Peptides against a protein of PDB entry 4A54. Designs and how they scored, part 2

Target 1, 94 residues: chain A of PDB entry 4A54
Amino acid sequence: MSVADFYGSNVEVLLNNDSKARGVITNFDSSNSILQLRLANDSTKSIVTKDIKDLRILPKNEIMPKNGTKSPSTNSTKLKSAETYSSKNKWSMD

## One batch from the design tools (peptide; aimed at target 1 F6 F28 L55 I57)

Design b1_p8_6_s3 (made by RFdiffusion4, then SolubleMPNN; from b1_p8_6, 4 letters changed)
Fold by OpenDDE base, seed 5:
Structure b1_p8_6_s3 (fold): chain B 94 residues (1-94), chain A 8 residues (1-8)
Amino acid sequence: as target 1 above (94 residues)
Amino acid sequence: SELSKKLS
């Protein structure tokens, strides 16, 4: 499986010094064995793969603290609850 | 590294 298959994935990297980095894989330099991550602050961090103790792919549902990229305000179109007016068919018997 | 093997 190529590193390219993981481009755009959110990952957590545990380094040999026990520090952690989280970001999106943007590039891999195979010649120099350097993994590039885009961090939450939009900066880029280059990590030498020999310094990586462990790497895990974060599930898509984990809201990485997106810095202030305004989630497109999904205009919650208030689906006006169709008040099912139960038309009381008042059958007035005469 | 094991990672390089996974990434290769």
Scores: peptide ipSAE 0.151, ipTM 0.776, DockQ to the pose 0.211
OpenDDE base, seeds 1, 2, 3, 4: peptide ipSAE 0.150, 0.148, 0.147, 0.145; ipTM 0.779, 0.771, 0.769, 0.766

Design b1_p8_6_s4 (made by RFdiffusion4, then SolubleMPNN; from b1_p8_6 with I3L E8S)
Fold by OpenDDE base, seed 4:
Structure b1_p8_6_s4 (fold): chain B 94 residues (1-94), chain A 8 residues (1-8)
Amino acid sequence: as target 1 above (94 residues)
Amino acid sequence: SELAEKLS
């Protein structure tokens, strides 16, 4: 199994300094032994594999914690629930 | 690779 088989997978990386990183595997540089992650804030983090203590694949349903990047206030355009105007078929019998 | 080993 190659590292490329895990491209696009969500992972949690435990580093030797006991810090954690979560992101999607976007690339692996085999020449330099560098794992690249895309983080929840769309930034990239490069991790030298020698600094990795442990790595686990996250289940697909695990919501990657959006690190505190201000979610762009998606103006939740409150799609006003289209009031189902019950089109009362006004049978205008002339 | 060392990384592949960590992923296994």
Scores: peptide ipSAE 0.278, ipTM 0.843, DockQ to the pose 0.551
OpenDDE base, seeds 1, 2, 3, 5: peptide ipSAE 0.275, 0.278, 0.246, 0.276; ipTM 0.844, 0.843, 0.839, 0.843

Design b1_p8_7 (made by RFdiffusion4)
Pose (drawn by RFdiffusion4):
Structure b1_p8_7 (pose): chain A 94 residues (1-94), chain P 8 residues (1-8)
Amino acid sequence: as target 1 above (94 residues)
Amino acid sequence: EEIAEKLE
């Protein structure tokens, strides 16, 4: 597969200077081999791939926090509130 | 191509 398939992928990269950086890929130019990474902290960073010493793909979600649960639902409620409250599950023993 | 291979 080509890199186009991995565009938007969140991976971690170690550079020639033994520094590590991870971000979600946005672009790669073939002529110059230049990679733009859009990090989840609302920042953009352009890095030329020639400075890459090694690459690796990070696990999906739970990257920083460590847990042992399946987490089938995100259960997130950031912004946008309504007049209804829900706890654990809407239906139980059904 | 080398980058793709490292990613696979």

Design b1_p8_7_s1 (made by RFdiffusion4, then SolubleMPNN; from b1_p8_7, 3 letters changed)
Fold by OpenDDE base, seed 2:
Structure b1_p8_7_s1 (fold): chain B 94 residues (1-94), chain A 8 residues (1-8)
Amino acid sequence: as target 1 above (94 residues)
Amino acid sequence: SELAEKLL
């Protein structure tokens, strides 16, 4: 698995000095073992891989556009409970 | 580093 597989991934890098950097992997220089991150301020940070203690991929907060799939408005068809008016057939005894 | 090897 190459670093190229992670290009465009948002990562958190923990350095050996316990500092952290967060950014998008934009490049890797294999000759110099340098990982390049684009930071939130659009600046770039070059990190020597030997100085990396740990690296984790940050979950893309897929802001899934809540395509508000409008929960189908269950037209609660108010089943008007047809009150079965029990028509009491009053037998009018004439 | 082991990490560098995983990244290469």
Scores: peptide ipSAE 0.134, ipTM 0.756, DockQ to the pose 0.155
OpenDDE base, seeds 1, 3, 4, 5: peptide ipSAE 0.132, 0.136, 0.135, 0.133; ipTM 0.755, 0.757, 0.754, 0.754; seeds 3, 4 fail the geometry check

Design b1_p8_7_s2 (made by RFdiffusion4, then SolubleMPNN; from b1_p8_7, 4 letters changed)
Fold by OpenDDE base, seed 5:
Structure b1_p8_7_s2 (fold): chain B 94 residues (1-94), chain A 8 residues (1-8)
Amino acid sequence: as target 1 above (94 residues)
Amino acid sequence: SELAKKLS
């Protein structure tokens, strides 16, 4: 599995100095072993992989407080709940 | 680093 498979993933990086960084993986320089993260403020942070103690991929459902960049409003097409019209088969006995 | 190996 290449680093490229993780491009666009939200990650939390724990550094050897116990500091943390959160961002989206935008690039990896294999020659220099540098991981690039886009931070919440749209800045880019370069991290040397030797300085990384741990890295975890954040679940997609964790709404990282994206500052105001409009997450593309997925037009939640309100699937109109098909009102299961319970056809009351009123069997009218006569 | 072990991470670099995972990311390679």
Scores: peptide ipSAE 0.152, ipTM 0.776, DockQ to the pose 0.236
OpenDDE base, seeds 1, 2, 3, 4: peptide ipSAE 0.142, 0.152, 0.148, 0.142; ipTM 0.759, 0.771, 0.773, 0.754; seed 4 fails the geometry check

Design b1_p8_7_s3 (made by RFdiffusion4, then SolubleMPNN; from b1_p8_7, 4 letters changed)
Fold by OpenDDE base, seed 3:
Structure b1_p8_7_s3 (fold): chain B 94 residues (1-94), chain A 8 residues (1-8)
Amino acid sequence: as target 1 above (94 residues)
Amino acid sequence: SELAAKLS
C-alpha cells in the first residue's frame, strides 16, 4: 500500500514536539520524506516524516471544519472495503 | 522511519 492510496484522506498528525496538525493528504515526497497536508484554511503544511510521532486517519464522518471547499471528489479508487477505517489505523512512530 | 516505510 502506497501513500498515494491515502491521498484525499483526512488525517491527524502528532509530531514529536507534541503539536498536532489536521488536514488532507495531498502529496508525499518520497525522496525527502515529506508529507504534505492541506489544512482547513486551504493552506498547505509540509511535514518531515521523521518529525511525526503518530498519524491516524480520521473517520469520513468526522466533520472537519472545512472552509466550504467541496471535498475533492476522490476518484474512488475502491480502497477495498475490508480495511475498515477502524480506530486502529494508527501508523506507529518512527 | 517506520512511518515512512508504511507510507511508501
Scores: peptide ipSAE 0.157, ipTM 0.775, DockQ to the pose 0.154
OpenDDE base, seeds 1, 2, 4, 5: peptide ipSAE 0.154, 0.154, 0.146, 0.149; ipTM 0.774, 0.771, 0.756, 0.759; seed 4 fails the geometry check

Design b1_p8_7_s4 (made by RFdiffusion4, then SolubleMPNN; from b1_p8_7, 4 letters changed)
Fold by OpenDDE base, seed 5:
Structure b1_p8_7_s4 (fold): chain B 94 residues (1-94), chain A 8 residues (1-8)
Amino acid sequence: as target 1 above (94 residues)
Amino acid sequence: SELAQKLS
């Protein structure tokens, strides 16, 4: 599945340090395994995938709190998740 | 990671 299939998807990322990040997937650096999220404040967060404990795709009807700026919603392709728990697409990370 | 495998 290409990274383009995930662009525009709202996700919640649980990190190994138990912190959470929510944002829209904007890019993935396959060479360095870095996921880029656009956050509610329109800033960009880069996350190394090895630091991810869990990732879930948020429901389309779930409005992510926006701090003043509208996060651009791009056309999200329906993503097939590796795991579905409680009707949510979930990826378990190493 | 599983995510990296799906995105690559």
Scores: peptide ipSAE 0.150, ipTM 0.780, DockQ to the pose 0.160
OpenDDE base, seeds 1, 2, 3, 4: peptide ipSAE 0.143, 0.142, 0.141, 0.146; ipTM 0.772, 0.767, 0.770, 0.771; seed 4 fails the geometry check

Design b1_p8_8 (made by RFdiffusion4; failed a check: a repeat of another design)
Pose (drawn by RFdiffusion4):
Structure b1_p8_8 (pose): chain A 94 residues (1-94), chain P 8 residues (1-8)
Amino acid sequence: as target 1 above (94 residues)
Amino acid sequence: EELKEALE
């Protein structure tokens, strides 16, 4: 498969200077081989791929925090509140 | 590995 399939992929890259960086890919130009990475900290960074010493794809979610649960639901409530409260599950022993 | 091969 080509890199177009990996666009938007979150991966980690080690450069020739033994420094590491990870971000979500946004673009790659064939003529110049230039990669733009959009990091989750609302920052954009353009890096030419020629400075890549090695590449690796990071695990999906739980990248920084370490857990042992399936986590089938995100259960996130950032911003947008309503007048209803829910704990653990809506239905139990059903 | 697949990504590295795609770049090569």

Design b1_p8_8_s1 (made by RFdiffusion4, then SolubleMPNN; from b1_p8_8 with E1S E8S)
Fold by OpenDDE base, seed 2:
Structure b1_p8_8_s1 (fold): chain B 94 residues (1-94), chain A 8 residues (1-8)
Amino acid sequence: as target 1 above (94 residues)
Amino acid sequence: SELKEALS
């Protein structure tokens, strides 16, 4: 299985410095080990994979509208840009 | 996870 199989997935990335980034996987540069996320504001964040502590694939049932993207449910929660979190979350990955 | 393995 390749990272490309997860393109389009919404993920929350926990970095080694305990900061978090949330976005859609748009690309992976295997040569440079860089994961690219599209954030809620449509900006792009490049993350070196060695800096990733863990990932959480966000459930598709969770409505996470992005700029220019329609929400499938009336109760929508927008994605958040990368920020520093100290809270603990449950992590799950496919 | 499959994603983590793919990233490693």
Scores: peptide ipSAE 0.479, ipTM 0.896, DockQ to the pose 0.752
OpenDDE base, seeds 1, 3, 4, 5: peptide ipSAE 0.471, 0.478, 0.476, 0.469; ipTM 0.892, 0.892, 0.895, 0.893; seeds 1, 3, 5 fail the geometry check

Design b1_p8_8_s3 (made by RFdiffusion4, then SolubleMPNN; from b1_p8_8, 3 letters changed)
Fold by OpenDDE base, seed 4:
Structure b1_p8_8_s3 (fold): chain B 94 residues (1-94), chain A 8 residues (1-8)
Amino acid sequence: as target 1 above (94 residues)
Amino acid sequence: SELKKALS
């Protein structure tokens, strides 16, 4: 199985420095070992694979805030800032 | 995970 099989998947990446990144896999540079994620703000983050401690694929039903599509004016339910759910989410690598 | 294997 190749990384390309996961393009378009929503993932959470735990880095060796204990920081986290969430985004959609858009590209993988195998020559440089760089994973590219599109973040919620439509910016791109490049992550060197050696810096990755763990990964998990997020369930499809998790509504990633698509920045740009005008979701119809459903009331700005203040998407409460993703409280750092320090939930010991079992990093289940599918 | 299969993804982790693919990244290794």
Scores: peptide ipSAE 0.505, ipTM 0.904, DockQ to the pose 0.784
OpenDDE base, seeds 1, 2, 3, 5: peptide ipSAE 0.494, 0.500, 0.493, 0.494; ipTM 0.900, 0.903, 0.899, 0.902; seeds 1, 3, 5 fail the geometry check

Design b1_p8_8_s4 (made by RFdiffusion4, then SolubleMPNN; from b1_p8_8, 3 letters changed)
Fold by OpenDDE base, seed 2:
Structure b1_p8_8_s4 (fold): chain B 94 residues (1-94), chain A 8 residues (1-8)
Amino acid sequence: as target 1 above (94 residues)
Amino acid sequence: SALKEALS
């Protein structure tokens, strides 16, 4: 699996100096081993992977303090699973 | 995690 598979994921990065960064993965420079995060203030932070102690993907429900850009609340239209009720009309043949 | 592995 590549880092690109995680683009758009919200992550918390724990650095070796025990500082933390939170943001959305926007890019990875494999040549230089640099992970780029978009932070809540829309700035970009570049992190050298050697400085990363730990990483976790944040659950979608954790409200990152987005400065005012309304994440479009994608109204998850409940895809009503059209349960095709196959009403087998059991025709009672008298 | 798969992400950690991808970054290593």
Scores: peptide ipSAE 0.492, ipTM 0.898, DockQ to the pose 0.731
OpenDDE base, seeds 1, 3, 4, 5: peptide ipSAE 0.482, 0.480, 0.478, 0.479; ipTM 0.896, 0.897, 0.894, 0.896; seeds 1, 3, 4 fail the geometry check

## One batch from the design tools (peptide; aimed at target 1 F6 D54 L55)

Design b1_p9_1 (made by RFdiffusion4)
Pose (drawn by RFdiffusion4):
Structure b1_p9_1 (pose): chain A 94 residues (1-94), chain P 9 residues (1-9)
Amino acid sequence: as target 1 above (94 residues)
Amino acid sequence: DEELKKAIL
């Protein structure tokens, strides 16, 4: 597979200077081999790939926090509130 | 990882 399939992928990269950086890929130019990474902190960063010493793909979600649960649902409620409250599950023992 | 390293490096 080419890199186009890995565009938007969140990976970690170690550079020639033994520094580490991870972000979600946005682009790669073949002529110059230049990679733009859009990090989840609403920041964009353009880095030329020639400075990459090594590359690795990070686990999906739970990257920083460590847990042992399946987490089948995100259960997130950021912004947008309604007049209804829900706890654990809507239906139980059904 | 190996496929991506071969594609870039």

Design b1_p9_1_s1 (made by RFdiffusion4, then SolubleMPNN; from b1_p9_1, 5 letters changed)
Fold by OpenDDE base, seed 2:
Structure b1_p9_1_s1 (fold): chain B 94 residues (1-94), chain A 9 residues (1-9)
Amino acid sequence: as target 1 above (94 residues)
Amino acid sequence: EKELREAIF
């Protein structure tokens, strides 16, 4: 299985500095070990895999807030349009 | 997610 099999998946990445990034996997540079995410602001974030502490795939029903869209109040922590955030939630990686 | 981890690392 390759990273390409997960292109289009919404993920939350926990970095070694305990910051978090959320985005859609758009590309993986295997030569440089760089994961590319499209963020809520339509920008791209490149993350070096060595900086990743943990990763989780977000459920398909969790709508990533696009710029200007009010996500309905689900009991889930709404990430605002922030590129990076920190939270103390439990993480799992599949 | 384990499969994604194995693909990335």
Scores: peptide ipSAE 0.452, ipTM 0.877, DockQ to the pose 0.795; fails the geometry check
OpenDDE base, seeds 1, 3, 4, 5: peptide ipSAE 0.450, 0.450, 0.450, 0.448; ipTM 0.876, 0.875, 0.875, 0.875; seeds 1, 3, 4, 5 fail the geometry check

Design b1_p9_1_s2 (made by RFdiffusion4, then SolubleMPNN; from b1_p9_1, 4 letters changed)
Fold by OpenDDE base, seed 4:
Structure b1_p9_1_s2 (fold): chain B 94 residues (1-94), chain A 9 residues (1-9)
Amino acid sequence: as target 1 above (94 residues)
Amino acid sequence: EEELRKALF
């Protein structure tokens, strides 16, 4: 399995300096060991993997606190619930 | 998460 399999995943990264970063994995530079995250403010943060103490994958439904810019009332076009492809890919997070 | 760790390190 590669880091690319986790692109689009929301993660919390704990750094060695005890700071935290939360964002969506957008890229990984394997040559330089740099993980790229898109943050809630749409900025990008690059993290050297050697600086990572720990990480966790956040559930998809965790509303990242959007700073209070009024989400434009996108008219609820009922995007028909794309059939939850219950692809029983039980991603056994073993 | 363990698979992501293995992929990163």
Scores: peptide ipSAE 0.559, ipTM 0.905, DockQ to the pose 0.721
OpenDDE base, seeds 1, 2, 3, 5: peptide ipSAE 0.544, 0.553, 0.555, 0.549; ipTM 0.904, 0.905, 0.906, 0.906; seeds 1, 3, 5 fail the geometry check

Design b1_p9_1_s3 (made by RFdiffusion4, then SolubleMPNN; from b1_p9_1, 5 letters changed)
Fold by OpenDDE base, seed 4:
Structure b1_p9_1_s3 (fold): chain B 94 residues (1-94), chain A 9 residues (1-9)
Amino acid sequence: as target 1 above (94 residues)
Amino acid sequence: DEDLRNALF
C-alpha cells in the first residue's frame, strides 16, 4: 500500500515535540520523507516523517474547527442531500 | 491507521 492511497484523507499527526497538526494529506515526498498537509486555513505544512510520533485518520464527519470567523450568510441553497453513498466500502481498517 | 503508518515508514 502507498501513501498516495490516502491522499485526500484528513489526519491528525502527533509530533515528537508533543505538538499536533491536523490536515488533509496532499502529497508525500518519498525521497526526502516529507508528508505535506493542507491545513484548515488553506496553508500547507510539510512534516518530516522522522518528527512524527503517531498518526490517526480522522472520520470524514469531523467538522474541522473553523476558526469562528463569521462565515458570511451565503444563502443556504439547498445543496441536495448528496446521497451518502453508503458504499459499504468496508474500509476494513485492519 | 496501521496501513498508513506502514506506508510512511
Scores: peptide ipSAE 0.567, ipTM 0.905, DockQ to the pose 0.742
OpenDDE base, seeds 1, 2, 3, 5: peptide ipSAE 0.562, 0.561, 0.555, 0.560; ipTM 0.905, 0.905, 0.905, 0.905; seeds 1, 2, 3, 5 fail the geometry check

Design b1_p9_1_s4 (made by RFdiffusion4, then SolubleMPNN; from b1_p9_1, 4 letters changed)
Fold by OpenDDE base, seed 1:
Structure b1_p9_1_s4 (fold): chain B 94 residues (1-94), chain A 9 residues (1-9)
Amino acid sequence: as target 1 above (94 residues)
Amino acid sequence: TEELRKALF
């Protein structure tokens, strides 16, 4: 399976610096290992895969913050590193 | 999705 099979999917990416990006997968450059996301503001963010700590596909019913809606500052619930908890956290990539 | 992870890495 290729990343192209997931084009158009809405994803949340957790970066190694603990920042998060949310957007629709628009492209993947396999040669350079760069994932491109279209963000809610219609801008494009390029992410080097080496900088990705974790990612999850968002359900289709999850309302993407429309232009102008303050993404609710999801309280940085300390994403307890998925390593220790056997409980499927939202970052568990099944 | 695990499949996406495998495709990316």
Scores: peptide ipSAE 0.591, ipTM 0.915, DockQ to the pose 0.656
OpenDDE base, seeds 2, 3, 4, 5: peptide ipSAE 0.584, 0.563, 0.588, 0.579; ipTM 0.915, 0.915, 0.915, 0.915; seeds 2, 3, 4, 5 fail the geometry check

Design b1_p9_2 (made by RFdiffusion4)
Pose (drawn by RFdiffusion4):
Structure b1_p9_2 (pose): chain A 94 residues (1-94), chain P 9 residues (1-9)
Amino acid sequence: as target 1 above (94 residues)
Amino acid sequence: TEELKEALE
């Protein structure tokens, strides 16, 4: 597969200077081999790939926090509130 | 990861 398939992929990269950086890929130019990474902290960063010493793809979700649960649902409620409250599950022993 | 490294080479 080409890099186009990995565009938008969140990966970690170690540079020639033994520094590490991770972000979600946005672009790669073939002529110059230049990679733009859009990090989850609402920042954009353009880095030329020639300075890459090595590359690795990070696990999906739970990257920083460590847990042992399947987490089948995100159960997130950021912003947008309604007049209904739900706890654990809507239906039990059904 | 190996496939991506090969694509970059």

Design b1_p9_2_s1 (made by RFdiffusion4, then SolubleMPNN; from b1_p9_2 with K5R E6K)
Fold by OpenDDE base, seed 1:
Structure b1_p9_2_s1 (fold): chain B 94 residues (1-94), chain A 9 residues (1-9)
Amino acid sequence: as target 1 above (94 residues)
Amino acid sequence: TEELRKALE
């Protein structure tokens, strides 16, 4: 399986510096080991894979607010704090 | 996803 199989997937990346990035996988440069994410603001973030501590694929139903489409003012869907599902480390790369 | 992790290594 290649990273290309996950293009278009929404992911959350935990970096070694404990910062987090969320975005859609748009590209992977295997030669340079660079993962590219499109962020909610439509900018692109390039992440060197060595800087990735952990990664998870987000469920498709999480509406990333894209700038242009008037997301219907659906009420503040409380980003329900990722319920710490007690058992599995939210960063367990299943 | 474990498969994605493996694909990135």
Scores: peptide ipSAE 0.558, ipTM 0.906, DockQ to the pose 0.699
OpenDDE base, seeds 2, 3, 4, 5: peptide ipSAE 0.556, 0.537, 0.558, 0.548; ipTM 0.907, 0.905, 0.906, 0.906; seeds 2, 3, 5 fail the geometry check

Design b1_p9_2_s2 (made by RFdiffusion4, then SolubleMPNN; from b1_p9_2, 3 letters changed)
Fold by OpenDDE base, seed 2:
Order: structure tokens, then C-alpha cells, then sequence
Structure b1_p9_2_s2 (fold): chain B 94 residues (1-94), chain A 9 residues (1-9)
């Protein structure tokens, strides 16, 4: 499989600095190993795969969090940014 | 998710 098979998927990315980004996969630059996400505020975030600690595909019933909203996890916290946040979430291997 | 992780590697 390729990353292109997951274009349009809503994902949550845990970065090495323990920050999190949630967005829709819009592109992957295989030459530079850069994953591109469209965030809740419609901006684009480019993530170098080297900086990814973990990731999960979000279920369809789980909406992309916006600024000021809480995450749907057991230990949910209020989002302080439309791009990144730090909270405990349950991860699934899909 | 596992397949995506493999694809990103």
C-alpha cells in the first residue's frame, strides 16, 4: 500500500515533541518524506515523517477538533490551537 | 493505521 491510499483520511499525529496535529491527509511528498494535512482551520500543515512518533486514523464519527473544543478521548482536554494540541488519546492500530 | 504507518516508513 501507499500513502496515497489514505488521502482524505482524518488522522491524528503525535509528534516527537509530544504535540498533536489532527487533519485530513491531502498529500505526501515521498522524495522529501513530508506528510501534508489540512487542519480544522483550513490551513495546511507539513509534517516531516521523521518527527512523527505515532499516528492513528480517526473514526468517521469523530470530528476534527477546532480551536476551543475538547478532544473525544477519555482524558479530553480543551484545544488551544487549531493546528496542534497536547492531550491523552486512545490509539488504534488501523 | 498500521498500514498507513508502513506506507510512511
Amino acid sequence: as target 1 above (94 residues)
Amino acid sequence: TEELRKALA
Scores: peptide ipSAE 0.577, ipTM 0.911, DockQ to the pose 0.705; fails the geometry check
OpenDDE base, seeds 1, 3, 4, 5: peptide ipSAE 0.566, 0.561, 0.559, 0.556; ipTM 0.911, 0.911, 0.911, 0.911; seeds 1, 3, 4, 5 fail the geometry check

Design b1_p9_2_s3 (made by RFdiffusion4, then SolubleMPNN; from b1_p9_2, 4 letters changed)
Fold by OpenDDE base, seed 1:
Parts: sequence; structure tokens; C-alpha cells
Structure b1_p9_2_s3 (fold): chain B 94 residues (1-94), chain A 9 residues (1-9)
Amino acid sequence: as target 1 above (94 residues)
Amino acid sequence: TKALLEALS
């Protein structure tokens, strides 16, 4: 299995500095060990794999920020602020 | 998740 098999997956990455990044896997540079994520604001974040402490794949039913396919404007119910649900992210290595 | 981590190693 390759990283390419996970392109388009929404992931949460825990870095060694305890920061977190969430985004869709768009690319992986194996030569440089760089994972590229597209973030919710459509910016990109490059992460060196050695800086990854843990990673989880987010379930598809979590509202992936639909980039531009106009699904009909159902009313923007304000995604209330991601309350830091300190949900014990059981980083279950599934 | 494990398979992705393995692929990243």
C-alpha cells in the first residue's frame, strides 16, 4: 500500500511539537519525505514526515470542507466553533 | 491509519 492510496483522505496530523494539522492529503514527496495537506481555507501545508508524531484518518461523514462543487446552498448553519472537544482523540492506530 | 503510517515510513 502506498501513500497515494490515501490521496483525498481527510486526516488529522499530530506533530512532534504537539501542534495539529487537519487537511486532505493531496501529495506525498517520497524523495524528500514531505506530506502535503490541503487545509480548510484552501491553503496548503507541507509536513516533513519525521515531524509526525501521530496521524489519524477522519471519517468521511465528518463535513469535509466541500471545495467548489456547489452542493446547493443549504443554509450555512454556522458550524459553531470547533469547540476543542477534548474528545480523547484515541489516536487509535487503526 | 496503520497502513498510512507504514506507507509514510
Scores: peptide ipSAE 0.491, ipTM 0.893, DockQ to the pose 0.732
OpenDDE base, seeds 2, 3, 4, 5: peptide ipSAE 0.491, 0.490, 0.488, 0.489; ipTM 0.892, 0.891, 0.893, 0.891; seed 4 fails the geometry check

Design b1_p9_2_s4 (made by RFdiffusion4, then SolubleMPNN; from b1_p9_2 with E6K E9S)
Fold by OpenDDE base, seed 5:
Structure b1_p9_2_s4 (fold): chain B 94 residues (1-94), chain A 9 residues (1-9)
Amino acid sequence: as target 1 above (94 residues)
Amino acid sequence: TEELKKALS
């Protein structure tokens, strides 16, 4: 089995410095022992295999944390809640 | 996962 059999898989990589990387395996350079991951921001991270402490394949249903696409600040037009002015019925009792 | 680890070794 080759690394190429896992291209397109989502993985979590634990590095020797205890940092984590998550991404899709896009390439492996066997000559240089470099694993390439496409990250959630569409950038590519190259990881030397010697720097990998551990890794796991993520289940397909695990929603890769979408880069927090800033939810378009729906300018929630502050619907000025029309303060229902309770018209105080001034009962002028004549 | 274990097979991937082997492939990377």
Scores: peptide ipSAE 0.613, ipTM 0.919, DockQ to the pose 0.668
OpenDDE base, seeds 1, 2, 3, 4: peptide ipSAE 0.605, 0.598, 0.598, 0.597; ipTM 0.918, 0.918, 0.918, 0.918; seeds 1, 2, 3 fail the geometry check

Design b1_p9_3 (made by RFdiffusion4)
Pose (drawn by RFdiffusion4):
Structure b1_p9_3 (pose): chain A 94 residues (1-94), chain P 9 residues (1-9)
Amino acid sequence: as target 1 above (94 residues)
Amino acid sequence: TEELKEAIE
């Protein structure tokens, strides 16, 4: 498969200077081989791929935190609050 | 990961 399939993929890259960087890919130009990475910290960074010493794809979610649970639901409530409260699960022993 | 390296090469 080509790199277009991996666009938007979050991966980590080690450069020729033994420094590491990871971000979500936004673009790659064939003529110049230039890669833009949009990192989750709301920052954009353009890096030419020729400076890549090696590449690797990071695990999905739980990249920094380490856990041993399936986590089937995100259970996130950032911003947007309503007048209803829910704990654990809506239905139990059903 | 190997597929991505091969695609860039």

Design b1_p9_3_s1 (made by RFdiffusion4, then SolubleMPNN; from b1_p9_3 with E6K I8L)
Fold by OpenDDE base, seed 5:
Structure b1_p9_3_s1 (fold): chain B 94 residues (1-94), chain A 9 residues (1-9)
Amino acid sequence: as target 1 above (94 residues)
Amino acid sequence: TEELKKALE
């Protein structure tokens, strides 16, 4: 079986530096031992196989972590809570 | 997964 049989598979790669990469296998250069992944942002990452500590094929149904939609920074307009000025009824009995 | 690992060796 060749790496080409896994083209289009979504994989998680653990690198020797303990970083992780997730992407779809798009190419493998056997001469240079370089695995190419397409990342969620459509960029391509080239990984030298010697730098791979471990890898796994992700199940097709695992929703690739959607690029975290930046939660719309709800500009929580800090509604300045109107400090209810407690009107101290100063009843001056005169 | 194991077959892919072997293919990358």
Scores: peptide ipSAE 0.607, ipTM 0.917, DockQ to the pose 0.635
OpenDDE base, seeds 1, 2, 3, 4: peptide ipSAE 0.588, 0.595, 0.584, 0.575; ipTM 0.916, 0.916, 0.916, 0.916; seeds 1, 2, 3, 4 fail the geometry check

Design b1_p9_3_s2 (made by RFdiffusion4, then SolubleMPNN; from b1_p9_3, 4 letters changed)
Fold by OpenDDE base, seed 1:
Structure b1_p9_3_s2 (fold): chain B 94 residues (1-94), chain A 9 residues (1-9)
Amino acid sequence: as target 1 above (94 residues)
Amino acid sequence: TKELIEALK
């Protein structure tokens, strides 16, 4: 299986500095070991794979706020703050 | 996904 098989997947990356990045996999540079993510603001973040501590694929149902399309005013269901997902193996790389 | 991580190695 190649990284290309996951292009278009929405992922959360945990970095070695304990920072997190979320985005869609747009490219992978195997020569430089750089994973490119498109972020919610349409910017691109390049991540050196050596800096990745853990990675998970997010389910498609997590509506990344795309900027422009008027998502119909469905009632502000309180995006309940990301409840502290209990540190259960959210990062279980299944 | 373990497979993605393995592909990144």
Scores: peptide ipSAE 0.365, ipTM 0.867, DockQ to the pose 0.770; fails the geometry check
OpenDDE base, seeds 2, 3, 4, 5: peptide ipSAE 0.364, 0.363, 0.362, 0.361; ipTM 0.867, 0.867, 0.867, 0.867; seeds 2, 3, 4, 5 fail the geometry check

